# Designs tried in a protein design run: peptides against a protein of PDB entry 3ESW. Part 86

Target 1, 322 residues: chain A of PDB entry 3ESW
Amino acid sequence: NNIDFDSIAKMLLIKYKDFILSKFKKAAPVENIRFQNLVHTNQFAQGVLGQSQHLCTVYDNPSWHSIVLETLDLDLIYKNVDKEFAKDGHAEGENIYTDYLVKELLRYFKQDFFKWCNKPDCNHCGQNTSENMTPLGSQGPNGEESKFNCGTVEIYKCNRCGNITRFPRYNDPIKLLETRKGRCGEWCNLFTLILKSFGLDVRYVWNREDHVWCEYFSNFLNRWVHVDSCEQSFDQPYIYSINWNKKMSYCIAFGKDGVVDVSKRYILQNELPRDQIKEEDLKFLCQFITKRLRYSLNDDEIYQLACRDEQEQIELIRGKTQ

## One batch from the design tools (peptide; made by RFdiffusion4, then SolubleMPNN)

Design b2_p16_5_s4 (from b2_p16_5, 9 letters changed)
Fold by OpenDDE base, seed 5:
Structure b2_p16_5_s4 (fold): chain B 322 residues (1-322), chain A 16 residues (1-16)
Amino acid sequence: as target 1 above (322 residues)
Amino acid sequence: SLLEEVRKAEEYLKEL
């Protein structure tokens, strides 16, 4: 009996495709009830939903992409990418070019474009005066600052001249193209938009313990890759748990096509209690939001994304990102 | 999961 293994494999693939597509059909009434109850009763779930409503869609703005591309030194960026690609990239194929691009964007952003702002410079004394700044606290935005999605303004007094300097925490990434300074929030916000402006698949990763970074989907590596603009880091998910010895409980990735718990990629040691939500409820929540984000996609797009999701889940289980 | 079984089957078919 020559078992036609090819025919069996094809039948299994068809059944598998149909099974995957069945998961992305309209949510059953029971799933909608479970979702509504979860987000109304669990504060962490409500927070994840609220973040998804912003982070999953805000960066898909063609007008913003144009402004970004007009603002960056594209000639310098592509010159550097082409230079690095010409050394080793031709042997690895064209898909590696995007990895070189992301690495150059990390370099360019940190070295040439954006600045870390622990404390602002004094508006009166000028550049390199942050050492003279004393924090006085935080307040709400004024009428001008409010135009740029500002929730908080940090207030500093100069010890030298006595003047007050305001440091608005802008959430408008277009305003950040002008100000070119911030902390992890501003860095990650603008850098996420920059990567999206090059047409890349990008996720915003929120860590509950007050850090944020990106993930980029590398077509060359065929996986999600850790990207931290603050650290100029590419594919170093261990830096938080190992190098920083950071204690963490949750890392949630937000992208246009899904919400994913990526904690297993980054929490390698010093895990804090995951007591904010039941693991089964978090898994359900992320899957439910992901399903909603994919409602307008065709069957082939849904299938390709589901295959990608499964590969990622296997990677996270096997610890291959370590 | 059905997915793990399909993958095991695919891996098994690649090793044949």
Scores: peptide ipSAE 0.000, ipTM 0.352, DockQ to the pose 0.454
Fold by OpenDDE base, seed 1:
Structure b2_p16_5_s4 (fold): chain B 322 residues (1-322), chain A 16 residues (1-16)
Amino acid sequence: as target 1 above (322 residues)
Amino acid sequence: SLLEEVRKAEEYLKEL
């Protein structure tokens, strides 16, 4: 019997594709019940769902992308990218250009564009007066601040002149293009939008232990790459666990195409108890939200993303960046 | 991995 190995291979590939696609079908009634029960009974699950409803879609705004590109010094950015690409990039192919772009955007954002704000400068005394500022607490936004998705305003008194300075914690990234200052939340929020405005595949990573950063999908490296705008860091997922000796429990990535537990990429030591949710329930939750985000995609898009997901899961299990 | 084998098989099938 001449076994047509080519026919068998084709049949196996079709069956495999069909199997993968079957996992992304509309959730069964039992899965919907499990999901509803989980988000109503588990606070951590409810938090992940709430974050996904915002972070997975908010940055997919073409009007915001245009405003970003009109605001940045694109001539400076591309001049620097082209300069670095011309040194080494031609030998590695065109896909490496996006890695150079992200590295320049990290430099530009930290060095030229945005400012870290531990305490604001005094509105009356001017620049470099933050050392004279005493925190008085936080309050709700006023009528003007409320226009820019502001939930909290930090209040400071100047020890020199006695005047009050307000530091609104804006969540509107377009307002952040004007204010040009903040902490990790404002940095990551605006930087995620900036990367997205260049047409890049980007995820927002939330860490339970009060930090946030990005991931960028590098076509050159063929994987998700750690990106921290605060640190001007590219592909250094170890900085938190090793360099900072930070203790962490959960890192969750939020993107337009899925929600993924990426804790294994960043929690290399000093792991805190993962007691907020059962591991099986967290896995179910992330998969369930991911399925919902992909409901409008065609079979080929679903299949390609599923292959990418599997590669990432293999990477995360091996604990080695490939 | 099964994925790597499937991807190699898909690439091979595109060249045929």
Scores: peptide ipSAE 0.006, ipTM 0.389, DockQ to the pose 0.331
Fold by OpenDDE base, seed 3:
Structure b2_p16_5_s4 (fold): chain B 322 residues (1-322), chain A 16 residues (1-16)
Amino acid sequence: as target 1 above (322 residues)
Amino acid sequence: SLLEEVRKAEEYLKEL
């Protein structure tokens, strides 16, 4: 009997598709009860849910994408991308072009566009005066600062002129296009929006130990790629655990299509106790939120995303970037 | 794994 391997492969794909689609059906009553109980009883789960309600959707704003693209020097960006792409001998239309774009956006953002703000410059003394600034603490936003989703304002006094300078911690990424300064939070927030504005698949990665970055889905590499705007880093997930010797417990990625525990990608050593939630409950939570985010998608979209998810899970288990 | 076989089959079907 000539085994028609092609027919078997097609049949396996159909059966697998049906199996996957069955998992993404509306949640059963028991799953809803489990979810509700988890988010009402576990503070970490509440935090993940709260973050997902913002981070999974906020960057999918076409009006913001337009504002970003109008604000960036697109001519410079694409000129540099085209130059590096051509230099490496790639043909037009290769999927690798997007990797060059992300690398240039990292360069452009860090070198030409945004500034790290450990302490602000004195608003009276002008540029390069941050050395003269003494922190006085933090306070709530004023009426103007409150317009731009500001949760806290850091207050500094100039040792030279005695004037007070306010450093509002804006969460509005459009305001960050104007201010062009911040720390890891502002950097990651705006840079995530920038990448999204180019039509890229992007996730915001939250680390419990006070760092944030993003991931970009490379069609060329066929995987999620670490991207840190602060470090101008592309595909270097090891920088935190190895280079910084950072201790970490949780890294959670938030995207429009899902919430994923990506801790295994970044926590390579110096793992802190994962005691905030049971592993099975965290897995359930991420899957449940992901399922909800996909409720409006068609069967083909659900299937393609599920295939991507499974490849990522294999990658994370094997510790091998294929 | 079944997943790897499905992936290979998907890649094969896209090339067809």
Scores: peptide ipSAE 0.000, ipTM 0.383, DockQ to the pose 0.410
Fold by OpenDDE base, seed 4:
Structure b2_p16_5_s4 (fold): chain B 322 residues (1-322), chain A 16 residues (1-16)
Amino acid sequence: as target 1 above (322 residues)
Amino acid sequence: SLLEEVRKAEEYLKEL
């Protein structure tokens, strides 16, 4: 009896696909109840849900992509990408070109485009006066600041002139194209939009210990790649735990297609207690939100994403980001 | 350098 191994393999693949697709079907009533109970009883879960409602969808705005592309020096960017790509002897059409693009966008953003703002300059004294600024606290936005999704405004007093300077923490990335300054939040917010504007698959990574960065899916590397605009960092997930000796508990990635606990990629040492939620409940939450984000996708898209998710989970378990 | 990254991290953490 010639075992038709090809037929068996095809049948197993079909059954596996069906099994995977079954996980992404409409949530059972019990899962909905569990989800509702979790987000109502656990503050961390509520926070993750709230972030997902914004971060998973906000950057998928074609009008914003157009504004970004009109604002950036695309000629400079592509000139530099082409130069570095050619220097390394790559042929046209290689998937690695996108990695060069992201690296140049990191360079361009940090060196040419955006500025770090620890303290604002004094509005009265002018440039390079931030050293004279004393924080007075924060307040709500005024009527003008409120137009740009501003949640808080940091207030500073100039020690030299005594005047007050406002540093609004804008969450509108289009406003950030104008202001061109901020901290990690503003950097990551605008840079996430920039990467999305080039048609890249991008996630926003939130760290509970007050940092944020990006991941993009490299088609060349066939994995999610760490990208930190503040650091001009590409594929260096270790920088926080090793270089910074940062203590961390949670890193959660938010993308259009899902929410993923990526803590294992970044927390290599100095792990803080993961006591905000049960691990099983966090896993359930991320899967449940991911499932909801994929409800409109076809079976092939769902299957491809599920395969990607499985590969990522294997990577995260093995610690083989490098 | 590692020292520069640590310094940046420390500056960042002081700003939070």
Scores: peptide ipSAE 0.014, ipTM 0.429, DockQ to the pose 0.012

Design b2_p16_6_s1 (from b2_p16_6, 6 letters changed)
Fold by OpenDDE base, seed 1:
Structure b2_p16_6_s1 (fold): chain B 322 residues (1-322), chain A 16 residues (1-16)
Amino acid sequence: as target 1 above (322 residues)
Amino acid sequence: NKNEKLVKELLKKLEE
């Protein structure tokens, strides 16, 4: 019996594709009940859902992308990218150019564009006066600050002149293009938008232990790459656990196409108890939200993303960045 | 697609 292996191969591939696609069908009533119960009974699950409703979609704004590209010094950025690309003589494909772009954007953002703000300068005394600032606490936004999605304003008194300086914690990334200062939250928020404005696949990574960063999908490396704007770091997921000796419990990545527990990429040692949710429930939650985010995609898009997801899961299990 | 290639390779190995 000449087994037409090619025919069998094709049939198996079709069945495999159909199987994968079946996982992304509309949730069964029982899954909806499980989801609703989970987000109503588990605070961590509710937090992940709340973050997903914002972070997964907020950066997909074409108007914001245009404003970003009009604000950045694109001539300087591309000049530097072209210069670094030319040095390495990489006859290797057009895909490596995006890695050089992200590396330059990290440099440009930290060195030329944005400023770290532990304490603000005194509005009266001027530049380099932050050392004279004493925190008085936090309050709600005023009428002007409220226009820019501000939830909290830090209040400081100048020890030299006695005047009060306000440091609004803006969540509007377009306002951050003007203010050009902040902490890890403002840095990651605006930098995520910047990367998105170049048409890149980007995720926002939330760490429960008060840090945030990005991931960029490198077509050259064919994987998600760690990107931290605060640290000017590219592909160094170990910096938190190893270099900082940071203790961590959860790292959750939020993107337009899914929510993924990426803790295994970043928590290499000093793991804190993962007691906020059952592991099975967290896995279910992330998968459920991911399915919802993909409901409008066609079968080919769903299949391609599912294959990418599988490769990432294999990477995360092996603990080796390939 | 790497998975398609893997499946095709696995299928080729099954032919072997």
Scores: peptide ipSAE 0.017, ipTM 0.506, DockQ to the pose 0.096
Fold by OpenDDE base, seed 5:
Parts: structure tokens; sequence; C-alpha cells
Structure b2_p16_6_s1 (fold): chain B 322 residues (1-322), chain A 16 residues (1-16)
């Protein structure tokens, strides 16, 4: 009996696809009840949900993408990408070009475009005067600042001229294209939009311990890649735990197609207690939100994303990102 | 055959 292994393999693949697709059907009433109870009773879960409602969708704005592409020096960017690609990239396939693009965008953003702002320059004294600035505290936005999704304004007094300088913490990434300064929040916010504007699959990673970065899905590497615009870092997930000796409890990635606990990629040592939510409840929450984000996708899109999810989970379990 | 057993086991797991 020549077992047609090819026929069996095809049948297995069909059954597997159907099984995967079945997981992404509309949530059962019991799952909806569990979700509602979780977000109403657990503050961390409510926070993750709130972040997902913003971060998973805000960057999918074609108008913003156009503004970004019109603002960046695309000629310089592509010139540099083409130069690096021409050295080594042709032998490794066309998909590597996107990795070179992301690396150049990291360089361009940090070196040519955006600035780190611990303290603002004095509005009266001009450039390179931040050393003379004393923090007075924070306040709410004024009427003008409120137009650009500003929640907080840091107030500084110049020790030289005595004038007050306001540093609005803008959450509008289009305003950040004008201001071109900030801390990790502003850097990650605008850089996430920049990557999205090139049509890339990008996630915003929130760390509970006051840091944020990106992940980019590399078609060349066939995985999610750590990207930190502040550090000009590509594929260095270890920098926080090892280089900074940072203590961390949670890293959650937010993308248009899902919410994923990526803590295992970044928390390599000095793990803080994960006491904000039960692990099973966090897993359920991320899966439930992910399922909702995929409701409008077709079966092929759902299947492809599910395959990527499984590969990522295997990677995270095996510690291959080390 | 080891392969047949594996396929049967995999099929069973997919039906669960």
Amino acid sequence: as target 1 above (322 residues)
Amino acid sequence: NKNEKLVKELLKKLEE
C-alpha cells in the first residue's frame, strides 16, 4: 500500500488551515464576558486595552504618510540605501533592501532629522542654551498646544534671562515633524509613523518601566526585529537588560494586526515581578484584542498572520533572539 | 511505518 504521503500532507495542511481559521472566528459569548470582566477588574488590562485602541490604528493614516514622505529627504535616504545595498545586498535577495532602508532611516532620523531634548533651549536666548534651563514642573496645555494632542507641558526657567520656556509633550506625530525634538516617547511615536509611511509592518513596544521602541517585521530575516530610534539600534533586543542593566517586568507590542507580549525578547535578566495580571489573563487579553483587530481580514490574510504568530512564539520560547 | 504513525498522531491532534 504505497501511502501517498503527498496527499496526506495536503490533507494535513487543509485541516491545519481550517483549525487556525477557526480560532479567529467571532468570539464566543463566554470569551466576551471574560474580556469585559478582565478589563473592568484589572487596571493593567484596562491600560493595555486603552493603548491598543490608540497605538494599533493611529499610524494607519494615508494622509500622515504623505506628509511624512513630503517632509523627509527621500533623495538622501534612497541614495544611502542604494549605496549600502549595492555592496552586499544583491546576493542575498531583494527583501534585504528593506533592512537597509530601516537602518538608513535610523541613521537619518538620529543624525540628520530629530534631536534629543532633556531640557529645551531658551526661547529667548536661542540655540544651545538648555544647560541654563531649570525645571519648574509640569502643567496642562494651553489653547494652542491642545491642538496637537498635548497632555503635558514641562515648564523651564532660564537662569540667564529669567524667561519661561514651555516644552509641550506633543503626541501628534505631524507636529513632531515640525518641532523635531523630544524624548523616547516623541522619538518612538514619530519614528513608528515614519516606518509605517514606507509601508512597513511595524509595532510599537511599550515597556512598563518608562521606555518605548519599535519592532519591524523583516521579510529578509522572516521575524520581528528590534528597532530603537533613540539608540539607532537594529536587532539589538539585549541592550536594555544587558547594556543598561535595566530592570523590567512587561514589554507589550502594539500593531495593526495584533497585540503581543514580547517581554521574553527583551527581559533577559533583572526581571521584575510580573504581578500586575495573571499570565493566563494577559495571554487571553492579547489574543482577544488580536482577534478583534483581524475581524475584517480574509482567510488567507488571517492564515498568514497566524503562521507568523506561531513562528514568533517558537522564537520567544527558544530564546533565539539572544 | 514511523511516518504513518506521525501523520496519524498529527491528524488526531488537529481534530482535538
Scores: peptide ipSAE 0.007, ipTM 0.430, DockQ to the pose 0.492
Fold by OpenDDE base, seed 2:
Structure b2_p16_6_s1 (fold): chain B 322 residues (1-322), chain A 16 residues (1-16)
Amino acid sequence: as target 1 above (322 residues)
Amino acid sequence: NKNEKLVKELLKKLEE
């Protein structure tokens, strides 16, 4: 009996697709109740939800993408990408070009475009005066600062001239295109928008222990790739746990198509207690938010994303970035 | 052999 494996494979594929699609149907009433109870009773869950409401959608703004592309030196960027691609990329196919683009954007952003601001320069004394700045604390934004989604302003006094300098912590990434300075939050915020402006699949990764970075989905590598603009780092998820010896508990990735616990990618050692939420509840929360983000997608899109999710979960379990 | 592998992979995914 010649088993028609082709016929069986086709039937199984149909059944599998139907099964996957069934998981992404509208949440059952019981799931809605569970979700509501979780976000009302668990502060960490409420925080994840709040972040998802912003981070999953804010960067999908075509107007912002245009402003970014008009602001960057695209001629320089593409010249450098083309140069590196011409050396190495032709043998590996066209998909690797995007990896070179992301690497160049990391270089350009850190070296040519954006500045780290531990302390601001004195507005009166000018450039390279940050060493003379003493922190006085933080306050709310003034009327001008409030226009740019500013929650906090750090206040500094110059030891030389005695003048006060304000360092507003802007959350508006378009304002950051102007200011071109900040800490990890501002770096990651603007860099996430930059990557999105090139049409890339990007996630914002929040670490509970006060760091943030990006992930980019590489079509060449067929996986999510660690990207840290502060470090000019591409595909180095180990830098926090190993190089910095950082202790971490949670890393949550926020993208337009889902919310994913990516802790296993980054927490390789020095794991802190995961006591903020039950693991099952966190898994449920991320899945529930992900389902909501996909409600407008067609069956083919849902299926493709589900396949990608499964591959990521396998990667996260196996620990082999091959 | 390729189709058999596919069937096995699909079966495994359906069990998850």
Scores: peptide ipSAE 0.014, ipTM 0.466, DockQ to the pose 0.773
Fold by OpenDDE base, seed 3:
Structure b2_p16_6_s1 (fold): chain B 322 residues (1-322), chain A 16 residues (1-16)
Amino acid sequence: as target 1 above (322 residues)
Amino acid sequence: NKNEKLVKELLKKLEE
């Protein structure tokens, strides 16, 4: 009996697709109960859920994308991308062009567009006066600052003129297009929006140990790529654990299509105890939120995303960025 | 498509 391997392959693929799709059906009552119990009893789970409700959807705003694209020097950006792309001898239409775009956006953002703000300049004394600024603490936003999703305002006194300067920590990324300054939170927030504005698949990565960055899905590399706007870093997930010798416990990626524990990509050494949640519960939580985010997608979209998920999980287990 | 390719490749290897 000539085993029609092609027919068997097709049948296996169909069955596999059906099996994958079955995992993304509406949650069973037991899963809903487990989810509710987990988010009501575990503070870390509550935090992940709360972050997912914001970070997974906030950047999918076409109006914001338009504002971003109108604000950036697109002519300069694409000129530089085209120059570097051509210099390396690539043909037009190659998927690698997007990697060059992200690299230029990293350069442009850090070098030309945004500023690191350890301490603000004095509003009275002008530019390059941050050295004269003494922190007085933090307070709530005023009426104007509150318009731009400001949770806290850092207060500084100028040692030279005695005037008070406010540094509001804005969470509105559109306001950050105006202010063009901040720390890792503001950098990552606005840069995530910038990448999204170019139609890219982007995740916001939250680290429990007070850092944040992005991941970009490279069609050329066919994987999620580490992107840190603060460091102008592309595909260097090791910088935290190795270069900074940073101790970390959790890295969670938040995107429109899912929530993923990406700790294994970034925590290469100096791992802190993962004691905030059971590993099986965290896995369940991320899968449950991901499933919920995909409820409106068609079977083909679900299947393609599930294939990406499986490849990422394989990557994270093997430790081989191929 | 990658899983499909993988399955196809695995099947080819099984034919071998």
Scores: peptide ipSAE 0.019, ipTM 0.490, DockQ to the pose 0.092

